# Peptides against a protein of PDB entry 6DSZ: the designs that were tried, part 136

Target 1, 361 residues: chain A of PDB entry 6DSZ
Amino acid sequence: NYVVTAQKPTAVNGCVTGHFTSAEDLNLLIAKNTRLEIYVVTAEGLRPVKEVGMYGKIAVMELFRPKGESKDLLFILTAKYNACILEYKQSGESIDIITRAHGNVQDRIGRPSETGIIGIIDPECRMIGLRLYDGLFKVIPLDRDNKELKAFNIRLEELHVIDVKFLYGCQAPTICFVYQDPQGRHVKTYEVSLREKEFNKGPWKQENVEAEASMVIAVPEPFGGAIIIGQESITYHNGDKYLAIAPPIIKQSTIVCHNRVDPNGSRYLLGDMEGRLFMLLLEKEEQMDGTVTLKDLRVELLGETSIAECLTYLDNGVVFVGSRLGDSQLVKLNVDSNEQGSYVVAMETFTNLGPIVDMCV

## One batch from the design tools (peptide; made by RFdiffusion4, then SolubleMPNN)

Design b2_p16_7_s1 (from b2_p16_7, 12 letters changed)
Fold by OpenDDE base, seed 3:
Structure b2_p16_7_s1 (fold): chain B 361 residues (1-361), chain A 16 residues (1-16)
Amino acid sequence: as target 1 above (361 residues)
Amino acid sequence: SVDLSKLKNDVDLLFK
């Protein structure tokens, strides 16, 4: 019996930052196929805490903090539609990952969407939303007492959803999504009624956005609304204000990932298919009534990294670049550029050995 | 110039 020591996966397909191990700890969580790696971010670097084997490829990994929780919980959805909510528990030297809730959310009928699995969490932790199949939006109500994740479907008239997020600052859970129809790509919003299990009309829509609009970023208060990333343009909309920019620098390569730097949504990291790292800046204008509105959008090239599958800002200008195609990196953002004009310095590189073909013999 | 000075979080733990 040759115990082929299965090579550990090295390609990163997801990463998140939050307070998972404790309220005070800053954690980096990395998804590598079926493995979850948990780190504590320290002054000395990344301290490994736990590796967790999942019963399937991780397709969604999101941290969230329900009301009354002292630390973040982790939502995971696998490519085989196994959903779980995980909690970190430490008792002395014993480290346990507790399953708070689980369920299988696969439908017997439905066409799997071409853009893959999308999982989103309402900022107020009222529900999880899943776009798994064309023409369906799956809702998992978040209830503290539910050990079993129950889901229901709402029919979505828009069959070709490109990306979807929950908006911030909404009385009811509200989704914002980019979809494609024969007339082009559009942005629409829906309120999600848990009671009626239906969509209500959302606060706004934007028809005929850029043809290659591919990502939605939900913007926190005080700005609210959403950013729509395209191939040639970046747009902001919140129902009252619309603003678009078309910086030539983003046209060279498709932006494929983003991460919010500031809790108030003033800055975002953007990564493209060439490994270019950008900062998107939301310039604020304070009105006479004390309201904050978006004045302008700006994009700045920071430098080059490995091609990011995911980005997460840690602290002190340190960013984790999770790469599927190349080596993952810890990079430092500097105020001053180096001799090459880059604001990015690689601190650590994590070798990617490529796709482990799980030869399940 | 990118004003990265505000990238310091209140919890300056990483890589002092």
Scores: peptide ipSAE 0.021, ipTM 0.547, DockQ to the pose 0.103
Fold by OpenDDE base, seed 1:
Structure b2_p16_7_s1 (fold): chain B 361 residues (1-361), chain A 16 residues (1-16)
Amino acid sequence: as target 1 above (361 residues)
Amino acid sequence: SVDLSKLKNDVDLLFK
C-alpha cells in the first residue's frame, strides 16, 4: 500500500480577503487548484482555520454580502462549471462549511472563451455574471431562498470580451466591459434586466481605447465609474469625467492583476509580469457642492515581489502576493523606502513546488 | 514619495 502522499498544490490561482468566518474576523482565502485554504488574519500572522477540497479546479472565487447577512458568503465556480455559494458556520469548536446553493452552469452550445472564465458579482448582490462562452453573458439571480443556482444567458453582440465588471452605484445592475472588434478595443456598458432577461443601453461607452486595454476595475462611490488598464495607459471614465495617464514605468511590463486597498477606491495595488508592485492613486477634488470628483491619477512603484497571479491587501500595509509561477509572499508596505528605494519588505515566503502533474494513472 | 501613511489604520495591530 503505497500511501502516495498526494503533494498538496502550492501554486496559487486566486485569493480574496473579507469577513467570511465572522463579521469581525478578517480572513484570507487562498485557492490552490482544487484546494481552498481559509485563514484568519491576526496580529501574530495568518492562523489556519480550515482547508476545503473542491470538486474541481477553482476558476472563480469571490466574497459577497447580501443585504441582511452579518458576514460574507463565498461564491465559487470550478473549471467544470460547478457553481456554489458557501457559508462558514462555527458552533463552539465545530466548524462547518455549508453549501447555501449549488448548480452546474455549463451550456450545451457555446465556444469557451480563450481568455478563460470570468465571474463577477453585482455590488448590491442582485446577480452573479459569468462570461464563459463567446457571445454569451450568463446571469445567476441571487435569491436567498433558492438552493439551486439557476442561470440564464443573454446574448452579447460583442463576441470577444477581454474583461468585465459590475459598476457601483447603479439603479439596475450594470456591466462595464472591454471588448475587441475589427476596429480595435472598446469599452461599453449594459444594464442587465433580470425581469426581461435582456441588456438595456448602459450609461456610457468609450470607443477606440488603447489597443492592449486588458482590465476593468469598477470604482466605488464617491468616484464611481471604471478604470481601464492597458499596456501604456490607465484611463478613468464615469460617463461625465474622462481622465487618462500614460506613465512610462508601466510600459516595461504588462500589468496582470490588481486589488483595491481603500473601500472608497482611492488606492489600488497593481502587479506586473516582472513582479513589480505599484500603487495606483486616485486624487480627489472636493467641489463646492460637497461632491467628490477625480482630480488626477498617479502610479508609484513600490518595489518587487514574486510574480503575482493575485494580490490582496490585508491590513496595516500587509499584502498577500499569490503566485502561480513563484513563491507566494506576505509583504509589508513601508512609508519609508529601504536603501534600494523599495517600500516592500518580504515578511513570509510560501514555497511553490511547481505544478502538480496530475499523473492520471 | 509614496504616501503610505494612510495604510496604517489606528486599529491595526496586525503583524506588530
Scores: peptide ipSAE 0.021, ipTM 0.614, DockQ to the pose 0.092
Fold by OpenDDE base, seed 2:
Structure b2_p16_7_s1 (fold): chain B 361 residues (1-361), chain A 16 residues (1-16)
Amino acid sequence: as target 1 above (361 residues)
Amino acid sequence: SVDLSKLKNDVDLLFK
């Protein structure tokens, strides 16, 4: 009987930061296939708190705080379409991860999207949106008393959604998405009616964006709107203002992940397929009426890391680089560059032993 | 130069 000590997964496929263990604790949550690792971010580094086995590969992992909750809840969707909302509870030394709600959101009919599962949460916590299948947008209404996650589908006319986010500052839940048709890639918005279970016309659209537009970033207030990232360009749009940049430095490798640094959306980390780390900066202009508008976009190269699957800004210029292809890292962002012109210093490296191919024999 | 000085929140309690 070879007890194959099942090696723990080391490849990171998702990471999020927030206040999951308490309202005061800053947490880093790391998804490694079927494993969730929970850390508290401390002055001394990452303190492990709990590891949780999931009943399937984690496909979506998002923190959110419904109205009246003291701390963040965790939404998880697995690759087998098992959804849950998790809560952390500690009573003395006893640590429990409680399932607040669960459900299976698989449809019997539908073509799974080739671009994989997308899960998003409305900033006002009104709903969860899921792009699981081509031509369908699944909605999970968020209700405090509902232990069973129920979902409904809205038909999308746009069959090939590339990326989708909920916008900030919208009276109704509003999605912004990049889609592809025979004419190219486009951006559209829809309002989501929970009552009528349909889409209404959104506030804006942009036809014929860059052909390789791949990511949507929802920008919080006061700016609002979205950033669209392509291979060659970065575009901001909020319905009233349009601004595009084409910095030559981003053409060398495809940007594949992003993370918001500032709560107001003034800065974002960007990671590319070569492990380059960038800062995207939104320059503000304050109008005489006290309104804040976007003046300009700027991209700066910070340095090089492992190839990021996910990025999370923690605090004090510390960034977690979650890597699937290489070693994950904690890195420090410095004000001054080193002799090589890098602002990035590796603080800690987490060895990636590669994918555990579960050879189901 | 990257103005990372703005990354320092007054509440930089972590990684001192």
Scores: peptide ipSAE 0.024, ipTM 0.577, DockQ to the pose 0.082
Fold by OpenDDE base, seed 5:
Order: structure tokens, then sequence, then C-alpha cells
Structure b2_p16_7_s1 (fold): chain B 361 residues (1-361), chain A 16 residues (1-16)
């Protein structure tokens, strides 16, 4: 009896950093198909804490901290539309992952979006938003006492949403999204009314963005607004200020992932399809009234890594590069470049053994 | 030159 020990999945399809195990611990969470790996980031490196098997491929994995929680909770959505909110609980040496809430958010009617599942959380933890189907935005209200994740749909007039995020600093939960119509790609905002279960007009829109605009980054205060990343351009908009750059260096390969470095949204890591790692910098200008405005956008090439499916900044210039196509890496960002002009040094490599052939046993 | 000096968090936990 050859027990073919089914090789554990090694391809990374998501990663997130936060404070899941405690308020003080910095964690790296890695999604590998149906598996969640939990690490503590330490001075000595990544310490494995727990591995969790999920009853499906992880499609969304987001950390969030509701008001009154001391540490982050984890939202997971599977490819089969099973949603859960997980809490880490330690009692001495006993480690448990508690399901705070769960539900299935599948609709009986709807066309699954070709661009896949998008899951987002309001920065103020008022709701979870899901783009699962064309022409629908699903809302899961976040309630502390609700063990059952209930959802409702709001109709989107925009049938082809490319990417969507919740904005920061909004009185009501506000989404910003890139969509495509016969005239091109556009950016629009909507306020989400939980009470009326409808969209209200958002604070701004931008018609006719770059034809290949593919990603929305919500920018924290004090800047607010969003960054729109295309093939040739990077655009900032917050309703009052518009700024666009077209650095030739990004034209060579499509940016496919991003991660915020600074809590204030001053810097972002960008990864492209060739494994190039960039820093996007938001240059601030302080006004005489003490307000902070965006002065300029700058992109700098840092170096080369494995082709990132996801990026997450850890600490002390260390970045986790989650790769689906290649080996995942821990890389160090250095102040000084090496002889090749790279600011990136590989610290650790995690071998990707390729796709798990789901042998249905 | 990229000023990466500000990449350090206040605690500088990882790989001191």
Amino acid sequence: as target 1 above (361 residues)
Amino acid sequence: SVDLSKLKNDVDLLFK
C-alpha cells in the first residue's frame, strides 16, 4: 500500500499580514489552495503556529478588526461561496481557531464573473462586500452577535467590474470600482446604504480612464481617495485632486499585485508579471493650514523576485513574495543597491512543487 | 535613490 502522501499545496494564492494570534504578534497568513498557514513574524524569522484545512479553495482572505476587538479577525471565502469569520484563541499551549460566524453566500441566479471572486472589507468594519456575479454586489453586514453570515444583493448597473475597493474616511461605506463598458474603462464610486439596501451616488467618478486599468488601491487618510493602476499609467483621484503618471518602466509588464507599506498610504509595493518589484511613492505636500495633499507620484524599480501572486510587507524591510507560478520568497529591501542596481536580496525561498493534482480519493 | 530607511517599523522585529 503506497500511501502516496498527497504533497501539501505549495503554490500561494493569497497572503495577508496583521495581528491575528494576538494584538502584539505580527502574523503572516498564507493561503495555499485549501490550506491556511499561520506564522508569527519574529526577530529570528517566521515561526509556524498552525495550519488550518479549509473545506474548499480559499478565494478571499482578509484580516479586519471590528470595534472592540483586541486583535484581528479573519474573513475567508471559498471558491464554493462558503464564508466564515475566524478568531484565533490560545489558552496556555492549546491553540484553537474559532468560527465566529459562517454562511453560504451562493446565489441560485447569477452569472459568475469571469474575473473571479472579489472580496473587500469596509475599513470601519461596517460590512463585507463581494463581487461574485455580474451585475450584483453582495453585502454582508458585520454584526458582533451574529453567528450566521447573512447577505443581500444590490444591483450594479455596471455589469463588468474589473476591481473594487472600499474607500477610507467615508461617513457611509463607499466603494470605488473600475468597470468596462462599450466606451472603455471608467471609475465610479457608490455609497452603500445598509438601511435601504441600495447604492447612493458616491463622491466622485472618472470616465474614460486607461483602457487597461485593472486595479484599485484605496488610499488611507490623510490622502484618501484611490489609485488606479493600468498598463501604462498610474492615476490618483480623491474627488478634489487628480494626478496621473505614465512611467515607461511599468509599460514592459502588467502590474498584477500590490501591498501597502506605510499605514498612512505613502508607499506601496507593486509586482508585475515578470517578477519585477516596484515601490510606488506618494509624495506629500503640507499646506499652510496643516492639510496634507498629494504633490506627486513616483515609481521606483527595486529589483526582481519570483512572479508575485501576492505581496505583503512584514517588518524591517522584509517582504513576503507569495508566488503561484514560482517559488515564494522572503526578500529584504535594502537602502543601498547592490552591484547590479537591485535593492532586493532573497533571504529565504519556499519551493513550489507545482499544482496539486487533486486526486479525488 | 530610493530612501528605504523609512521601511523600518518602530519595533524592527524581523531579522535584527
Scores: peptide ipSAE 0.024, ipTM 0.572, DockQ to the pose 0.113; fails the geometry check

Design b2_p16_7_s2 (from b2_p16_7, 13 letters changed)
Fold by OpenDDE base, seed 4:
Structure b2_p16_7_s2 (fold): chain B 361 residues (1-361), chain A 16 residues (1-16)
Amino acid sequence: as target 1 above (361 residues)
Amino acid sequence: MVDLSKLKNTVDELFK
């Protein structure tokens, strides 16, 4: 009887940072296929707190803090469309991960989108949005008292959504998305009405963005708006301000992930398919009236890491590089470059043993 | 050149 101890997955397919265990703790949460790992970020490093087996591959993992919650809750969606909201509860030495709400959000009819599952949460925690199928945007209203996650669909006229985010600072939940049609790729916004279960016209649109525009970053206040990342260009738009840069260095490899460094959205980490790590900087201009506008965008090459599937800034210049293809890393960002011009130093490496081929014997 | 000295520090001396 060979008890093949199923090797734990090591490939990282998602990571998030927030305050999940407590309001004071900084946590790193790592998704490794069906496994969720919860760490506390400490001065000494990552302290493991709990591992949770999920029913299915984690496709979406997002922290959010509804009004009145003292700490973040965790939304998880699996590849099999099982959704849950998890809460960390500690009672003395007993640690429990509690399911606050759950549901299956699979539709019987729909074409699964080629760009995969996208899950987003409204910054004001009014709803969760899901792009699961072409031509549909699924909405899960966030209600504290509801243990059953119920969802409804809103029809999207745009059938080929590439990426979508909720915008910050909107009176109504507002999505911004890149979509493709026969004329190219475009950016559009919609307001989401929970009451009417429909889209209303959003604050802005931008037609004919870069043909390979692939990612939307929602920028928090004071800037607001969104960053659109393409193969050759990075653009910012907030309805009033438009700015585009085309740094030659990003053309060399496709940017595949990003993470916000500063809460105010002044800096973002970008990772490309070659494992290059960049800093995107939003330079502000303060107006005499105290309003902040975007002055410029800059991209700086920081160095090289494992090919990131996901990035998350922790603290003190430490970044977790979650890798699916290679070893995950903790890296340190330094003010001064090394002799090779790199600002990145690997602190710790987490061996990726590769895909566990479940050989059904 | 990116000024990385202004990075957020909520955990004192993280990984030092």
Scores: peptide ipSAE 0.022, ipTM 0.618, DockQ to the pose 0.100
Fold by OpenDDE base, seed 5:
Structure b2_p16_7_s2 (fold): chain B 361 residues (1-361), chain A 16 residues (1-16)
Amino acid sequence: as target 1 above (361 residues)
Amino acid sequence: MVDLSKLKNTVDELFK
């Protein structure tokens, strides 16, 4: 009897930080293939709370807080298009993960997108958006009382979406996306009408962005708008203001992940394919009328980590580096650099044992 | 020099 101790997955394919267990607790949630790990971030370190097995590889994992909720809910979409909204409930020592809503969002017709599944949540929690198939944008309306996740599709004229986000501060849910056509890569916005189940013209567009533009970052108010990350450039656009930088330091390796540090969108962590960790800074200019505008963009090299699949800022300068290819890490960001000029110190390393070969026994 | 002094510190002395 070979007890094949099925090694638990160690490769990280997603991570998020929020308040899932309570309004006061800071949580780190880590997706490792079909496994969800829930931690509480404490002064003493990461405290494991619960592990949850999912019936499929986690493709999307996002925390969101609908109006009236005291803590965050968790949206999960699997690679087989099973969607759920999860709630953490503790009653004394009993811990339950409750499914608030579920559904299968697979379509019978559609070409699965080559760039994989994208799932996004409107910052005002009006809807979930899914790019699953080319030429389709799936919408899941968020309703408090609906246990069944119902979705509908809106046709996208743009067949090759590279990345998509919901923008902040929009009266209607508004998506911003990078797409590719024969003329190059472009950025466009659409308003999403739940009532009419269609797109309306968005507030702005930017044609002919960098050919390798790969990521959209939605920027919170007061700045608003979006950051577009390319191979050679970083651009900001909010409909009124455009700013672009081309720092030579980012040209060496492609930026592959990002995470917002400040709630107001003043700073972002960027990770590249070489494991370099950067800080993107949005420099503010306060106008005489009290309005805040973007003065400049700046990129600073912080140091080197494992190659990040995902990044999430925790607290007190601590960052979780989720790695698929290497060991995941907790790293500390320091104000002062070390002798090597690095602002990054590894605090803890989580060994990646490699891909679990699902031996279907 | 990267100004990290304004990082959120909700949990005092996290991981110290």
Scores: peptide ipSAE 0.022, ipTM 0.613, DockQ to the pose 0.100
Fold by OpenDDE base, seed 1:
Structure b2_p16_7_s2 (fold): chain B 361 residues (1-361), chain A 16 residues (1-16)
Amino acid sequence: as target 1 above (361 residues)
Amino acid sequence: MVDLSKLKNTVDELFK
């Protein structure tokens, strides 16, 4: 009996950074199909802590910290619509991954969206939002005492949502999304009422954005609002201020992923389909009243990496580049460029042996 | 020029 040891998946389809193992530890979590890998980020490198097998391909992986929690919890949604909230618990040398809550959020009726599964968490941890099907927004209320993840749907008039995020600094949970209709692509906001299980009018909208607007980035305070990434343009809107740039350098290849570097939303990493790594910078202006407003947006080319499926900034200029198509990398961002003009140096490469064709046995 | 001087957040001397 040749036990063909099934080769472990090497293609990365998600990564997140946060404080999952403790309040003090910086963690890197990597999703490789059905496998979750947990690392502690140390001065010596990535220390493996635990590997977890999931009951399906990981489609969404997000860290969040409810009020009163000392460390982050992990939300996972699989491609088969199994949802769970996980907690890391260590007692001496014993390590356990505890399921705080779980549930299946599949609907009997609905057209799966062509742009795939989107999962988002309200920054104030009031709810999880899911775009699974066209014309529906699924809400999972976050309640500490609920071990069963129960969801309800709110009907979206906008049938073709491209991307969606929760905004920061909103009294009620507020989503911002890019959608397409026969007139083009647009940005809209809705407040989500848990009580009434409906949408209310959001604080702002912007009709007729760039035709290829594909990503929404929610910007934390003090800026607030959102960044909309297109093929040719990057725009900022917060209801009061609108600013757009069209740097020629981003037109060469589609930006496909992003990650926030600074907690205040001053800098973001951007990765494109050619493996180019950019820094998006939000330049601030301090008003006489002490308020901070956006002065300008700037994009800088840092260098080249593997084609990123996901990016996450660790610390001290170290970035994890999660790749589905190529080798994943740890890279260092340097203040000074090398002889080729690159600010990026590869520190470690993780060989991708190719897509494990899920032989559905 | 990208100002990377303020990138230090949590882990001192990471991979140094």
Scores: peptide ipSAE 0.015, ipTM 0.543, DockQ to the pose 0.101
Fold by OpenDDE base, seed 3:
Structure b2_p16_7_s2 (fold): chain B 361 residues (1-361), chain A 16 residues (1-16)
Amino acid sequence: as target 1 above (361 residues)
Amino acid sequence: MVDLSKLKNTVDELFK
């Protein structure tokens, strides 16, 4: 009996930080294909707490905190369209990952989108949105008492959605998305009516954005709105204010991931295909009436890391760089640059052994 | 230049 010890996956395809194990603990959650790794972030480093096997490749992994929950819940969607909401429970030494809700959200008819699965959660935890298929936006209403994740589809006229997020500070759940049509790429917003199961006109749109606009970042209050990242430009729009920058430094390589550093959305980490790590800064302007508006956008090169599939700021200037193509890293952001002009120092490297070839013998 | 000294620090002496 050859017990082939299946090699654990090492390539990272997702990472998130939050308070999953408790309200007080800072956690790092890492998705490695079918495996979820849960860590507690401590002064001594990453403490492993639990590894969980999933019945499929993790395609979406998001933490969220519904009203009345003391800690974050975890939404997972697999590549086979199995959705679940997970809760961490510990009783003494016993650690359980509890499924609060689950469901399969696969449609019988639909063209899987070329840009893959997108899963987003409304900041007010009213719904989960899924872009799985062209021309459809799937909605999962979040109800506390529902153990079964039920979904419905809203028809989306825009067939080629590039990226989508829920906006902050909206009375109704509102999505902002980049889409492509024969005329180019555009940004549009829709309000999502749970009652009518339809889209209503959103607060704003921006036609003819950069041709390679690829990512939407929803910006928290007080700024609100969204950042649109392209190959050559970064733009901000909130319905009242539009601002665009075209820093030459970002033209060298495509930005592929981002992570919010500050809760107020004043700083974001950006990673590109060359492993360059940037900080995007939102400069505030305080108006005479006490309102805060965006004054300017700025991008600064911090240094170089492994090519990030995902980024997550932990604490105290420490960033986890989740890599699919290379080694994942814990890096420290420093105030002062090193002799090479880098503000990034690698603290720990996690060897990526490459794709696990499931030799089905 | 980014003032990285103002980054959040909720875990004291993380990775010292």
Scores: peptide ipSAE 0.024, ipTM 0.666, DockQ to the pose 0.100

